Peptides against a protein of PDB entry 5JNO. Designs and how they scored, part 8

Target 1, 112 residues: chain A of PDB entry 5JNO
Amino acid sequence: MVAKFQPPPEYQLTAAELKQIVDQSLSGGDLACRLLVQLFPELFSDVDFSRGCSACGFAAKRKLESLHLQLIRNYVEVYYPSVKDTAVWQAECLPQLNDFFSRFWAQREMED

## One batch from the design tools (peptide; aimed at target 1 D30)

Design b1_p12_3_s4 (made by RFdiffusion4, then SolubleMPNN; from b1_p12_3, 8 letters changed)
Fold by OpenDDE base, seed 4:
Structure b1_p12_3_s4 (fold): chain B 112 residues (1-112), chain A 12 residues (1-12)
Amino acid sequence: as target 1 above (112 residues)
Amino acid sequence: DELLELMQKALE
């Protein structure tokens, strides 16, 4: 039996906050991308968390991890229940998330 | 990409 997933407090959205994002979204994939930005702004920053530590070999990876995707999916499901189907999630949301995230950093690299 | 531009502006 699988327990209901609850997001960590730092990633908890109120109904009003989620509705605002949904109202601006044109599709499940679009909603997913907007949630990505709202929930995980750190993934879009040039901040090096190892800055100031010469002994650290840490480098933040600019990749979408399972936790990121699961959290986004949970919120998308509220208004687009069809994404509960893994095939739908993989067809409608994941490609858009990956494309958006990749293009964001591709453009940022050109501006550096 | 319209969405990308909107998100980039929001993050500035």
Scores: peptide ipSAE 0.196, ipTM 0.837, DockQ to the pose 0.023
OpenDDE base, seeds 1, 2, 3, 5: peptide ipSAE 0.190, 0.193, 0.188, 0.189; ipTM 0.834, 0.833, 0.832, 0.832

Design b1_p12_4 (made by RFdiffusion4)
Pose (drawn by RFdiffusion4):
Parts: C-alpha cells; sequence; structure tokens
Structure b1_p12_4 (pose): chain A 97 residues (1-46, 62-112), chain P 12 residues (1-12)
C-alpha cells in the first residue's frame, strides 16, 4: 500500500545468502536465531532485541516459512526461541567469570 | 497447534 521498505545496506542479505542460511536451518526458529547472529553481531558484544530488529528477522524468515506471516505462528515458534537463544547466550557469558 | 522445531544456532 504505502512504500517500499528496504533494510539498511549492512543488514541486507542477497537471495543467495538467505538461501544458504535456510539450507542450514533446522526449523523456522533456528533460522530466526541464525539470522540474529548473521545480521546483528553487535548485539552479542560489550536487551536491544528491539522491535525493528525482530521485524527484520521475521521478514527474512517469512520468505521461506510463510506461515510466519500469522503473528500467532511468529509468537508460538520463532519469537520464544529467539528470546531464549539470546537469554542463554548472555547467561553463558555471565557465568564465564 | 504450532510445534516449535529444534534450534542449533550458536554465536562464534
Amino acid sequence: MVAKFQPPPEYQLTAAELKQIVDQSLSGGDLACRLLVQLFPELFSDRKLESLHLQLIRNYVEVYYPSVKDTAVWQAECLPQLNDFFSRFWAQREMED
Amino acid sequence: PVVAGPVAATVP
């Protein structure tokens, strides 16, 4: 309806790059976690799993798991898995020392 | 019902 949305260049993936990540993904949730790692490594260095970031990941995930267009599917499968992946990463880091 | 699949992603 309104506009063409494109992510910033640093978060743009080619179709080839997206296909490769998908090929390694076990599920929509795993794809979502792999995309979090590829797109936003700055989120893992010295939370900001904020809405624009999550929507960008969802947009990529929907290319191959179109049922994720249903918000209930996003909330049931991908979103808990992203938050638990992120929580686990940070707790693991906290506990190193 | 939505069943979540496995996750094996890691941060290097």

Design b1_p12_4_s1 (made by RFdiffusion4, then SolubleMPNN; from b1_p12_4 with P1A A4P)
Fold by OpenDDE base, seed 3:
Structure b1_p12_4_s1 (fold): chain B 112 residues (1-112), chain A 12 residues (1-12)
Amino acid sequence: as target 1 above (112 residues)
Amino acid sequence: AVVPGPVAATVP
């Protein structure tokens, strides 16, 4: 048997919470972006963890990782089952996630 | 850039 993915408790959404986000979403891709913000606010934090190494110039880069994408996809597919198809996920959700996330940090860089 | 993520294994 293939083990079903279980969201960690800290990333568990109730049906009501998910529905609220869905009701505000215009598409699966839009839902994905809203879930990104809702589930992982830490990815949008200005907390410069590199403040400890001002000497190395290493800025901690915020990145979307497999776990983030898996969690988002699992919730998106509840209301948009078509994203179970990888091609649909890659066409409808991933580009929007990438654009949203990249634009956010690009904008922040310009404001600094 | 976002790379392809894993396939969802379950629908809640």
Scores: peptide ipSAE 0.044, ipTM 0.716, DockQ to the pose 0.046
OpenDDE base, seeds 1, 2, 4, 5: peptide ipSAE 0.042, 0.042, 0.043, 0.039; ipTM 0.671, 0.710, 0.711, 0.684

Design b1_p12_4_s2 (made by RFdiffusion4, then SolubleMPNN; from b1_p12_4, 4 letters changed)
Fold by OpenDDE base, seed 3:
Structure b1_p12_4_s2 (fold): chain B 112 residues (1-112), chain A 12 residues (1-12)
Amino acid sequence: as target 1 above (112 residues)
Amino acid sequence: AVVPGPVSAVVP
């Protein structure tokens, strides 16, 4: 028997919360990005970024890690079961997550 | 910022 994945309490979404996000989403990739923002607002915080040194060019870097992606994927799969296929996940969700996240911080760097 | 890579699917 395959064990059911249980997200940590801080990343738990109710069925109603997930449905609300889904209703606002136009695709699995869009849903993934919305989940990224909803589940991990700390990844978009300026707290660490502001610690960078303008003089030396050092800047704190935010990273999406495997756990973040796993959690997002698990929720996306609820309404887009096709992303259980790795090829679909890599084609539809990962690029959008990467683009969204990288562009966010690239823009922040330009605004500093 | 993200290196695309497969994540093991865990069925919710």
Scores: peptide ipSAE 0.047, ipTM 0.734, DockQ to the pose 0.046
OpenDDE base, seeds 1, 2, 4, 5: peptide ipSAE 0.044, 0.045, 0.044, 0.042; ipTM 0.728, 0.730, 0.729, 0.726

Design b1_p12_4_s3 (made by RFdiffusion4, then SolubleMPNN; from b1_p12_4 with A4P A8S)
Fold by OpenDDE base, seed 3:
Structure b1_p12_4_s3 (fold): chain B 112 residues (1-112), chain A 12 residues (1-12)
Amino acid sequence: as target 1 above (112 residues)
Amino acid sequence: PVVPGPVSATVP
């Protein structure tokens, strides 16, 4: 038997919390984006962005990494089992996550 | 762009 994935304590969601997010979600991709914001608010912090060079405009950007994606996918699978299929995950969730995350920081870069 | 993440493990 394979051991079940256990999220780090800071990234744990109760069944009620997950259900609430699901109830607000329109799709698996939308759920993924909502989980991204809920689980990893630090990825949307201006702390590193504000530390950028004022002269050259270079700003450190947050990165969406494998651990983030794995955690999101695990929770999405609870209500959208189809994302267990990598093709579905890559078609329905990853583009949504990428667009949402990239656009967020692109807008921040334009505003500042 | 977002790189494909690892294959998910079973969630409790």
Scores: peptide ipSAE 0.046, ipTM 0.734, DockQ to the pose 0.046
OpenDDE base, seeds 1, 2, 4, 5: peptide ipSAE 0.045, 0.044, 0.044, 0.044; ipTM 0.737, 0.744, 0.733, 0.735

Design b1_p12_4_s4 (made by RFdiffusion4, then SolubleMPNN; from b1_p12_4 with P1M A4P A8S)
Fold by OpenDDE base, seed 4:
Structure b1_p12_4_s4 (fold): chain B 112 residues (1-112), chain A 12 residues (1-12)
Amino acid sequence: as target 1 above (112 residues)
Amino acid sequence: MVVPGPVSATVP
């Protein structure tokens, strides 16, 4: 029997917290983007361990990882059960997540 | 880049 997925404690949202985000959301894709920002603020910060090492000059590119997407999807499913269908997830949420994230960093680069 | 979505698990 495969163990049931459980969000790490640092990414555990209460029902009230999730509802607040849902109340601000206009769609499953919009909810996904809001969850992205709320759950993973480190992905949007200039000062982040994952950005790289100033000493060695290594800069890690900011990216969405499978775990990020899985966590977001699990929460989105609570209020938008249709995203349990992979086709719906890939059509309604994934493109918006990718676009939102890419645009964010593209804009930051334009501020230079 | 486009990131592929993982399989999700149902939240109880």
Scores: peptide ipSAE 0.042, ipTM 0.707, DockQ to the pose 0.046
OpenDDE base, seeds 1, 2, 3, 5: peptide ipSAE 0.042, 0.041, 0.042, 0.041; ipTM 0.712, 0.702, 0.707, 0.706

Design b1_p12_5 (made by RFdiffusion4)
Pose (drawn by RFdiffusion4):
Structure b1_p12_5 (pose): chain A 97 residues (1-46, 62-112), chain P 12 residues (1-12)
Amino acid sequence: MVAKFQPPPEYQLTAAELKQIVDQSLSGGDLACRLLVQLFPELFSDRKLESLHLQLIRNYVEVYYPSVKDTAVWQAECLPQLNDFFSRFWAQREMED
Amino acid sequence: SSDDELIEELLE
């Protein structure tokens, strides 16, 4: 309806780059976690899993898992896995010391 | 798990 949305260049993936990540993905949730790592490494250095970030990941995930267009699928599969992946990463870091 | 392997790579 309204406009063409494109992510900032630093978060733009080529179709080839997206296909490669998908090929290594075990599931939609795993794809979502791999995309979080590839797109937003600054989120892992010295939470901000904020809406714009999550929507960008969802947009990529939907190219190959179109059922993720259903918000219930997103919330049942991908979103818990992303939050638990992120929580686990940070707890692991907290515990190193 | 796959998520643990990714986390291990990030913590390296």

Design b1_p12_5_s1 (made by RFdiffusion4, then SolubleMPNN; from b1_p12_5, 4 letters changed)
Fold by OpenDDE base, seed 5:
Structure b1_p12_5_s1 (fold): chain B 112 residues (1-112), chain A 12 residues (1-12)
Amino acid sequence: as target 1 above (112 residues)
Amino acid sequence: SPFDQLIQELLE
């Protein structure tokens, strides 16, 4: 039996922290977007966060990677267990995440 | 809010 995914320590939310986010959420998709902002604020900035790590190389800052999505999904599952179904995750959460993230950067580009 | 007024309340 394989153990379930465990988030890295830097992205570990307590039950109280997660509940606080959930209490402000309107849906699973909304919760996913709120978690995106809370867990990965660096994705919404142009600041170079990899300057101190030569081994990391240049990271794409404007892309949602599999690890981001997996972390978010694992937290969403706590209150919306239906997203354990990949079809539900892809229908209810992924579109909202992608739409929110893309609209954010689209607006930022229009302001420049 | 969590961050930038939760990113303009998730872009409204």
Scores: peptide ipSAE 0.636, ipTM 0.949, DockQ to the pose 0.197
OpenDDE base, seeds 1, 2, 3, 4: peptide ipSAE 0.632, 0.634, 0.633, 0.632; ipTM 0.947, 0.949, 0.947, 0.947; seed 1 fails the geometry check

Design b1_p12_5_s2 (made by RFdiffusion4, then SolubleMPNN; from b1_p12_5, 5 letters changed)
Fold by OpenDDE base, seed 3:
Structure b1_p12_5_s2 (fold): chain B 112 residues (1-112), chain A 12 residues (1-12)
Amino acid sequence: as target 1 above (112 residues)
Amino acid sequence: SFFDQLIQELLQ
């Protein structure tokens, strides 16, 4: 199971906010994807930071990091305690998160 | 903890 921790202020949801997201969610995996969008809008920004940074020649990498996944899992666990089980998390939530995120950027690349 | 408190609030 993912250890619970104190989320940074920018990633703290109120009970009302979380409940609203849950009410719109069809499953734990769906909830995870909705949390991804709500918690981390910066991961979906169209801003090309690589073009704006003359100091770093690196293209801004768009990836889900451990912190993102841990936070999402902690919130999902509130309503779907079964995701405490890593096998459940990896079967029900993690693939949907990765697919959703990957498809998002794949679609954006095709639109450019 | 934050999440424990959150759970308690949601259970009210």
Scores: peptide ipSAE 0.600, ipTM 0.929, DockQ to the pose 0.027
OpenDDE base, seeds 1, 2, 4, 5: peptide ipSAE 0.598, 0.587, 0.596, 0.599; ipTM 0.929, 0.924, 0.928, 0.929

Design b1_p12_5_s3 (made by RFdiffusion4, then SolubleMPNN; from b1_p12_5 with S2P D3F E8Q)
Fold by OpenDDE base, seed 5:
Structure b1_p12_5_s3 (fold): chain B 112 residues (1-112), chain A 12 residues (1-12)
Amino acid sequence: as target 1 above (112 residues)
Amino acid sequence: SPFDELIQELLE
């Protein structure tokens, strides 16, 4: 039996922290977007946070990677267990995440 | 809000 995914320590939310976010959320998709902002604020900045790691290289700053999505999904599942179904995750959460993230950068580009 | 007024309240 394989153990379930465990988030890295730096992205570990307590039950109280997660509940606080959930209490402000309107839906699973909304919760996903709120988690994106809470867990990965660096994705909304042009600042290079990986400059100090020569082994990591320069990471793509404007892309939602599988690890980001997996972390968010695992937290969303706590209160919206239906997203354990990949079809539900892809229909209810992924579009909202992608739309929010793309609109953010589209607006930033228009301001430049 | 957690960050930039939750990114303009998630871009409204």
Scores: peptide ipSAE 0.634, ipTM 0.948, DockQ to the pose 0.197
OpenDDE base, seeds 1, 2, 3, 4: peptide ipSAE 0.439, 0.091, 0.627, 0.627; ipTM 0.897, 0.726, 0.945, 0.945

Design b1_p12_5_s4 (made by RFdiffusion4, then SolubleMPNN; from b1_p12_5, 4 letters changed)
Fold by OpenDDE base, seed 3:
Structure b1_p12_5_s4 (fold): chain B 112 residues (1-112), chain A 12 residues (1-12)
Amino acid sequence: as target 1 above (112 residues)
Amino acid sequence: SFFDQLIQELLE
């Protein structure tokens, strides 16, 4: 199970906000994807930070990090306690998160 | 904790 922790202020949802997202969600996996969008809009930004940074020649990497996944799991667990089980998390939520995120950027690349 | 408190609020 993922250890619960104090989320940074920018990633704190109220009960009302979380309930609203849950009410729109069809499943734990769907909830996870919706949380991804709501919590981390910066991961979906079209801004090319690499072009703006003269000091770093690295293209901005768009990756789901452990912190992102941990936060999402903690929120999903509130309504879907079964995701406390790592096997459930890896079967029901994690693949959907990765697919959703990957498809998002794949589509953006095709539009350019 | 934050999430424990959140759960309690949702159960009210």
Scores: peptide ipSAE 0.602, ipTM 0.929, DockQ to the pose 0.027
OpenDDE base, seeds 1, 2, 4, 5: peptide ipSAE 0.599, 0.599, 0.599, 0.600; ipTM 0.929, 0.928, 0.928, 0.929

Design b1_p12_6 (made by RFdiffusion4)
Pose (drawn by RFdiffusion4):
Structure b1_p12_6 (pose): chain A 97 residues (1-46, 62-112), chain P 12 residues (1-12)
Amino acid sequence: MVAKFQPPPEYQLTAAELKQIVDQSLSGGDLACRLLVQLFPELFSDRKLESLHLQLIRNYVEVYYPSVKDTAVWQAECLPQLNDFFSRFWAQREMED
Amino acid sequence: SSDDELIEQLLE
């Protein structure tokens, strides 16, 4: 309807780059976590799993798991897994020391 | 698990 959306260049993946991540993904949720790592490594250094970031991941995930266009599927599969992956990463870091 | 492997790689 309204416009062409494109992510910033630093978050743009080629179709080839996206296909490779998908090929290694066990599930839509795993794909989502792998995309979080590839696209946003700054989120893992010294939370900001904010809406624009999550939507970008969802947009990529939908290319190969179109049922994720249903918000209930996104919320049932991908979103809990992303938040638990992120929580676990940071708790692991907290516990190192 | 896949998440464990990914987290381990990030922690390295």

Design b1_p12_6_s1 (made by RFdiffusion4, then SolubleMPNN; from b1_p12_6, 4 letters changed)
Fold by OpenDDE base, seed 2:
Structure b1_p12_6_s1 (fold): chain B 112 residues (1-112), chain A 12 residues (1-12)
Amino acid sequence: as target 1 above (112 residues)
Amino acid sequence: SSFDRLIQELLE
């Protein structure tokens, strides 16, 4: 059997929590960005993952992974069912997420 | 914009 996507426990929002975020959102794209901040605060942290691992040289990439996007989309679909259409998701939400995320790190880079 | 406000809050 094919199981439905189940968010990890740390990313499972209650109906009340999701509604609170939705009430603060102006659009599906805005909701997506607010979910990004609420679900994945680690993506906005100044943590250097290469620190402490000089052997592997691993550096955390400041990119939105497919799992992040899928999880956000699943929650956005609850109040904006139209994003089930990939074309709508790519037109209304993905550009907002990418712009928001890139602008954040661009401004952080200017402060350093 | 809403995005600018969110970014400002994160940078504080």
Scores: peptide ipSAE 0.411, ipTM 0.896, DockQ to the pose 0.867
OpenDDE base, seeds 1, 3, 4, 5: peptide ipSAE 0.408, 0.408, 0.410, 0.397; ipTM 0.895, 0.895, 0.895, 0.892

Design b1_p12_6_s2 (made by RFdiffusion4, then SolubleMPNN; from b1_p12_6, 5 letters changed)
Fold by OpenDDE base, seed 3:
Structure b1_p12_6_s2 (fold): chain B 112 residues (1-112), chain A 12 residues (1-12)
Amino acid sequence: as target 1 above (112 residues)
Amino acid sequence: SFFDQLIQELLE
């Protein structure tokens, strides 16, 4: 199970906000994807930070990090306690998160 | 904790 922790202020949802997202969600996996969008809009930004940074020649990497996944799991667990089980998390939520995120950027690349 | 408190609020 993922250890619960104090989320940074920018990633704190109220009960009302979380309930609203849950009410729109069809499943734990769907909830996870919706949380991804709501919590981390910066991961979906079209801004090319690499072009703006003269000091770093690295293209901005768009990756789901452990912190992102941990936060999402903690929120999903509130309504879907079964995701406390790592096997459930890896079967029901994690693949959907990765697919959703990957498809998002794949589509953006095709539009350019 | 934050999430424990959140759960309690949702159960009210």
Scores: peptide ipSAE 0.602, ipTM 0.929, DockQ to the pose 0.027
OpenDDE base, seeds 1, 2, 4, 5: peptide ipSAE 0.599, 0.599, 0.599, 0.600; ipTM 0.929, 0.928, 0.928, 0.929

Design b1_p12_6_s3 (made by RFdiffusion4, then SolubleMPNN; from b1_p12_6, 5 letters changed)
Fold by OpenDDE base, seed 5:
Structure b1_p12_6_s3 (fold): chain B 112 residues (1-112), chain A 12 residues (1-12)
Amino acid sequence: as target 1 above (112 residues)
Amino acid sequence: SPFDQLIQELLE
């Protein structure tokens, strides 16, 4: 039996922290977007966060990677267990995440 | 809010 995914320590939310986010959420998709902002604020900035790590190389800052999505999904599952179904995750959460993230950067580009 | 007024309340 394989153990379930465990988030890295830097992205570990307590039950109280997660509940606080959930209490402000309107849906699973909304919760996913709120978690995106809370867990990965660096994705919404142009600041170079990899300057101190030569081994990391240049990271794409404007892309949602599999690890981001997996972390978010694992937290969403706590209150919306239906997203354990990949079809539900892809229908209810992924579109909202992608739409929110893309609209954010689209607006930022229009302001420049 | 969590961050930038939760990113303009998730872009409204």
Scores: peptide ipSAE 0.636, ipTM 0.949, DockQ to the pose 0.194
OpenDDE base, seeds 1, 2, 3, 4: peptide ipSAE 0.632, 0.634, 0.633, 0.632; ipTM 0.947, 0.949, 0.947, 0.947; seed 1 fails the geometry check

Design b1_p12_6_s4 (made by RFdiffusion4, then SolubleMPNN; from b1_p12_6, 5 letters changed)
Fold by OpenDDE base, seed 2:
Structure b1_p12_6_s4 (fold): chain B 112 residues (1-112), chain A 12 residues (1-12)
Amino acid sequence: as target 1 above (112 residues)
Amino acid sequence: SAFDQLIQELLE
């Protein structure tokens, strides 16, 4: 079997932390969005904190990259194993993440 | 929606 992906220390959630987020989540897509907020707050600000992660390297501002999505997916899989299926991930989680992220920035732009 | 609520929380 393929080695299990290990998140960088900066993005490693304890079981208790993950459980707390799950308890607040209504679905796998909702969980994904909440994980996005918790794991990558820098994506929701004008300040780039990505340099703080020695394992992640440089990330584009206001863009969800493959590493972000992979980390989120790994945590979502813990409670929603069905997202191990790429089709399910693309149908249930990715649209929610993209819509949530785009809507955030759209509203942020209107507010400012 | 739940997402709208979450967005509003982030915008505060």
Scores: peptide ipSAE 0.300, ipTM 0.864, DockQ to the pose 0.876
OpenDDE base, seeds 1, 3, 4, 5: peptide ipSAE 0.295, 0.307, 0.305, 0.303; ipTM 0.862, 0.867, 0.866, 0.865; seeds 3, 4, 5 fail the geometry check

Design b1_p12_7 (made by RFdiffusion4)
Pose (drawn by RFdiffusion4):
Structure b1_p12_7 (pose): chain A 97 residues (1-46, 62-112), chain P 12 residues (1-12)
Amino acid sequence: MVAKFQPPPEYQLTAAELKQIVDQSLSGGDLACRLLVQLFPELFSDRKLESLHLQLIRNYVEVYYPSVKDTAVWQAECLPQLNDFFSRFWAQREMED
Amino acid sequence: NEELLQHLLDEH
């Protein structure tokens, strides 16, 4: 309807790059976690799993798991797994010391 | 961090 959306260049993946991540993904949720690692490594250094970031991941995930266009599928599969992956990463880091 | 991230992904 309104405009062409494109992510910033630093978050743009080629179709080839996206296909490779998908090929290694076990599920839509795993794909979502792998995309979080690839797209946003700055989120893992010294939370900001904020809405624009999550939507970008969802947009990529939907190319191969179109049922994720249903918000209930996104909330039931991908979103909990992303938040738990992120929580677990940071707790693991907290515990190192 | 990379090793930890990979470890967490392998446990999926």

Design b1_p12_7_s1 (made by RFdiffusion4, then SolubleMPNN; from b1_p12_7, 5 letters changed)
Fold by OpenDDE base, seed 4:
Structure b1_p12_7_s1 (fold): chain B 112 residues (1-112), chain A 12 residues (1-12)
Amino acid sequence: as target 1 above (112 residues)
Amino acid sequence: TEELLQELLASM
């Protein structure tokens, strides 16, 4: 039996918090993007996660990783159960998440 | 950053 996914404490939303976001959302994809902003503000910052290492020059990539997507999907499923189907998730939410994320950084680059 | 995010979300 597959265990239920449990988000890390820093990404735990209360029912009230989630409902507030849902009430602002027009679709599963919209909800996904709003959850992205709410859960992972660090993905939209210019913070250098390797600031402690001036020698290695490593910079964290600005990308949506499996954990981010899994967490978002877990919450979206609460109000849009259809995304439990991987095909639906990939058709309705993933493209919107990727587009939203890419549009953000594209505009940030233009503002510089 | 915050304003940009809000604008993007509002456009959806």
Scores: peptide ipSAE 0.591, ipTM 0.939, DockQ to the pose 0.972
OpenDDE base, seeds 1, 2, 3, 5: peptide ipSAE 0.583, 0.587, 0.588, 0.587; ipTM 0.938, 0.939, 0.939, 0.939

Design b1_p12_7_s2 (made by RFdiffusion4, then SolubleMPNN; from b1_p12_7, 6 letters changed)
Fold by OpenDDE base, seed 4:
Parts: C-alpha cells; sequence; structure tokens
Structure b1_p12_7_s2 (fold): chain B 112 residues (1-112), chain A 12 residues (1-12)
C-alpha cells in the first residue's frame, strides 16, 4: 500500500486553520486558490529562490509544481471529497488554480 | 502584492 501523503512541516495546517479558509470558500476551486495563497506565499514574491546561492545560476520558475498541487488537493479533499476523482480535480480545481496564478503574474507584470 | 492577491481572491 502507498502510505498516506503527509505534508512537510512548513505546509501543515491545523484543523482550525483549514476551517478558517474553508469558511471563506464557495467551492473546491475557490478553496484551492485560497490554499495556494496561504500555503505558498513564496510563489507570489519577486524573490528568486537562487538568491541564497548566487553562484548556482539556477533561476526559480514561477510555476505550480506537482508538490504544490498535491498538497492543495489533499486539503481540498477534506471538505470536497469528490476531488479524489482525478477527473473532478482536473475539471474543478486545476483550471481555477492555473487561471488564478496566471492572472496574478499577468497583472504584476503590467504594474511594473 | 497583498492588495493584488486580495483583489484576485475577491474575484473568485
Amino acid sequence: as target 1 above (112 residues)
Amino acid sequence: TEALLQELLASL
């Protein structure tokens, strides 16, 4: 059996924290976007992840990686069990996440 | 950044 996915400590939400976000959400996709902002504020910053090592030359990409998506999905599943179905996740949450993330960076680029 | 995020979240 594959063990239940456990978030890294820095991305662990308490039940109360999760409920607070859920109470502000109108749908699974809405919840997913709010979780994105709450869990991964670094994805919305202008800080380069390579800043810690200027010599490595690696530039962090502004993208949603599999780990981000998996973590969000796991939390969304708590209140929207239907997203356990991959088809539902891909139809209801992924497009909203991608659109939200893209809109953010598109607008940031226009403001600069 | 924060203001933009709040605006986007409000649009959901």
Scores: peptide ipSAE 0.635, ipTM 0.947, DockQ to the pose 0.916
OpenDDE base, seeds 1, 2, 3, 5: peptide ipSAE 0.634, 0.628, 0.633, 0.634; ipTM 0.946, 0.946, 0.946, 0.947

Design b1_p12_7_s3 (made by RFdiffusion4, then SolubleMPNN; from b1_p12_7, 8 letters changed)
Fold by OpenDDE base, seed 5:
Structure b1_p12_7_s3 (fold): chain B 112 residues (1-112), chain A 12 residues (1-12)
Amino acid sequence: as target 1 above (112 residues)
Amino acid sequence: TQALLEELLASL
C-alpha cells in the first residue's frame, strides 16, 4: 500500500490558495504552469539561493525534476482528476510544462 | 524575471 503523497510544508497550498490559481487557469496544462511558477520560483532564478550564498554565483539547476512534477500533478488532480491517468498527464500537462519552462529560459538567454 | 513570467503566463 502506497501512502498518499504529502507535500512539504513550503509547498502546502490551502484549498483557497489553490482555488485562486485555478480561477486564473483555463486548462489543466495552464494550471500546471501556474503552479510551477507559484510553487517553485527558485527554478526561474539564475542563482540557487537554497545553498545560502547569493554572492557565490551558483547557478540554479534549470530542469524540472520528478519531485517538482509530482507536486504539481497532485494539485492539478484536485480539479482535473483525469490527470491521475499517466497517459493524460503526459499528453495534456507535461508538454505544456516543458514548453513553458523551456520558453522561459530560451527567452532569458536571448535577453542576456 | 517577473515580467517575463507574466508574459508567458498570459500566453497560456
Scores: peptide ipSAE 0.635, ipTM 0.948, DockQ to the pose 0.918
OpenDDE base, seeds 1, 2, 3, 4: peptide ipSAE 0.635, 0.630, 0.633, 0.635; ipTM 0.947, 0.947, 0.947, 0.947

Design b1_p12_7_s4 (made by RFdiffusion4, then SolubleMPNN; from b1_p12_7, 5 letters changed)
Fold by OpenDDE base, seed 4:
Structure b1_p12_7_s4 (fold): chain B 112 residues (1-112), chain A 12 residues (1-12)
Amino acid sequence: as target 1 above (112 residues)
Amino acid sequence: TEELLQQLLASL
């Protein structure tokens, strides 16, 4: 049996918090993008996660990782059960998430 | 950053 996914404490939303986001959303993909912003504000900042290493020059990649996507999907499923189907998730939510995320960074790079 | 996010969210 597959165990139910449990988000880490820092990414736990109350029912009220989730409902508030849902009420602002027009679709599963819309909800996914709003959850992205709500859950992972660090992905939209210029924060260097390797700040402790000034010598190595390593900078964290600005990408959506499996954990991010899994967490978002878990919440989207609450109000859009159809995304339990991987094909639906990949067609309705993933493209919108990737597009939203890429648009953000593209525009940030154009700002002076 | 925040204003940009709000603009993008409004465009969804």
Scores: peptide ipSAE 0.638, ipTM 0.948, DockQ to the pose 0.904
OpenDDE base, seeds 1, 2, 3, 5: peptide ipSAE 0.630, 0.633, 0.638, 0.637; ipTM 0.947, 0.947, 0.948, 0.947

Design b1_p12_8 (made by RFdiffusion4)
Pose (drawn by RFdiffusion4):
Structure b1_p12_8 (pose): chain A 97 residues (1-46, 62-112), chain P 12 residues (1-12)
Amino acid sequence: MVAKFQPPPEYQLTAAELKQIVDQSLSGGDLACRLLVQLFPELFSDRKLESLHLQLIRNYVEVYYPSVKDTAVWQAECLPQLNDFFSRFWAQREMED
Amino acid sequence: SASQDELIEELL
């Protein structure tokens, strides 16, 4: 309806790059976690799993798991997995010391 | 999951 949305260049993936990540993904939720790692490594250094970031991941995930267009599917599968992956990463880091 | 554990290990 309104406009063409494109992510910033630093978060743009080629179709080939996206296909490769998908090929390694076990599920929509795993894909979502792998995309979080690939797209936003700055989120893992010294939370900001904020709405624009999550929506970008969802947009990529939907190319191969179109049922994720249903917000209930996103909330049931991908979103808990992303938050638990992120929580676990940070707790693991907190515990190193 | 094991896959997420492996990813976390690669990030640590």

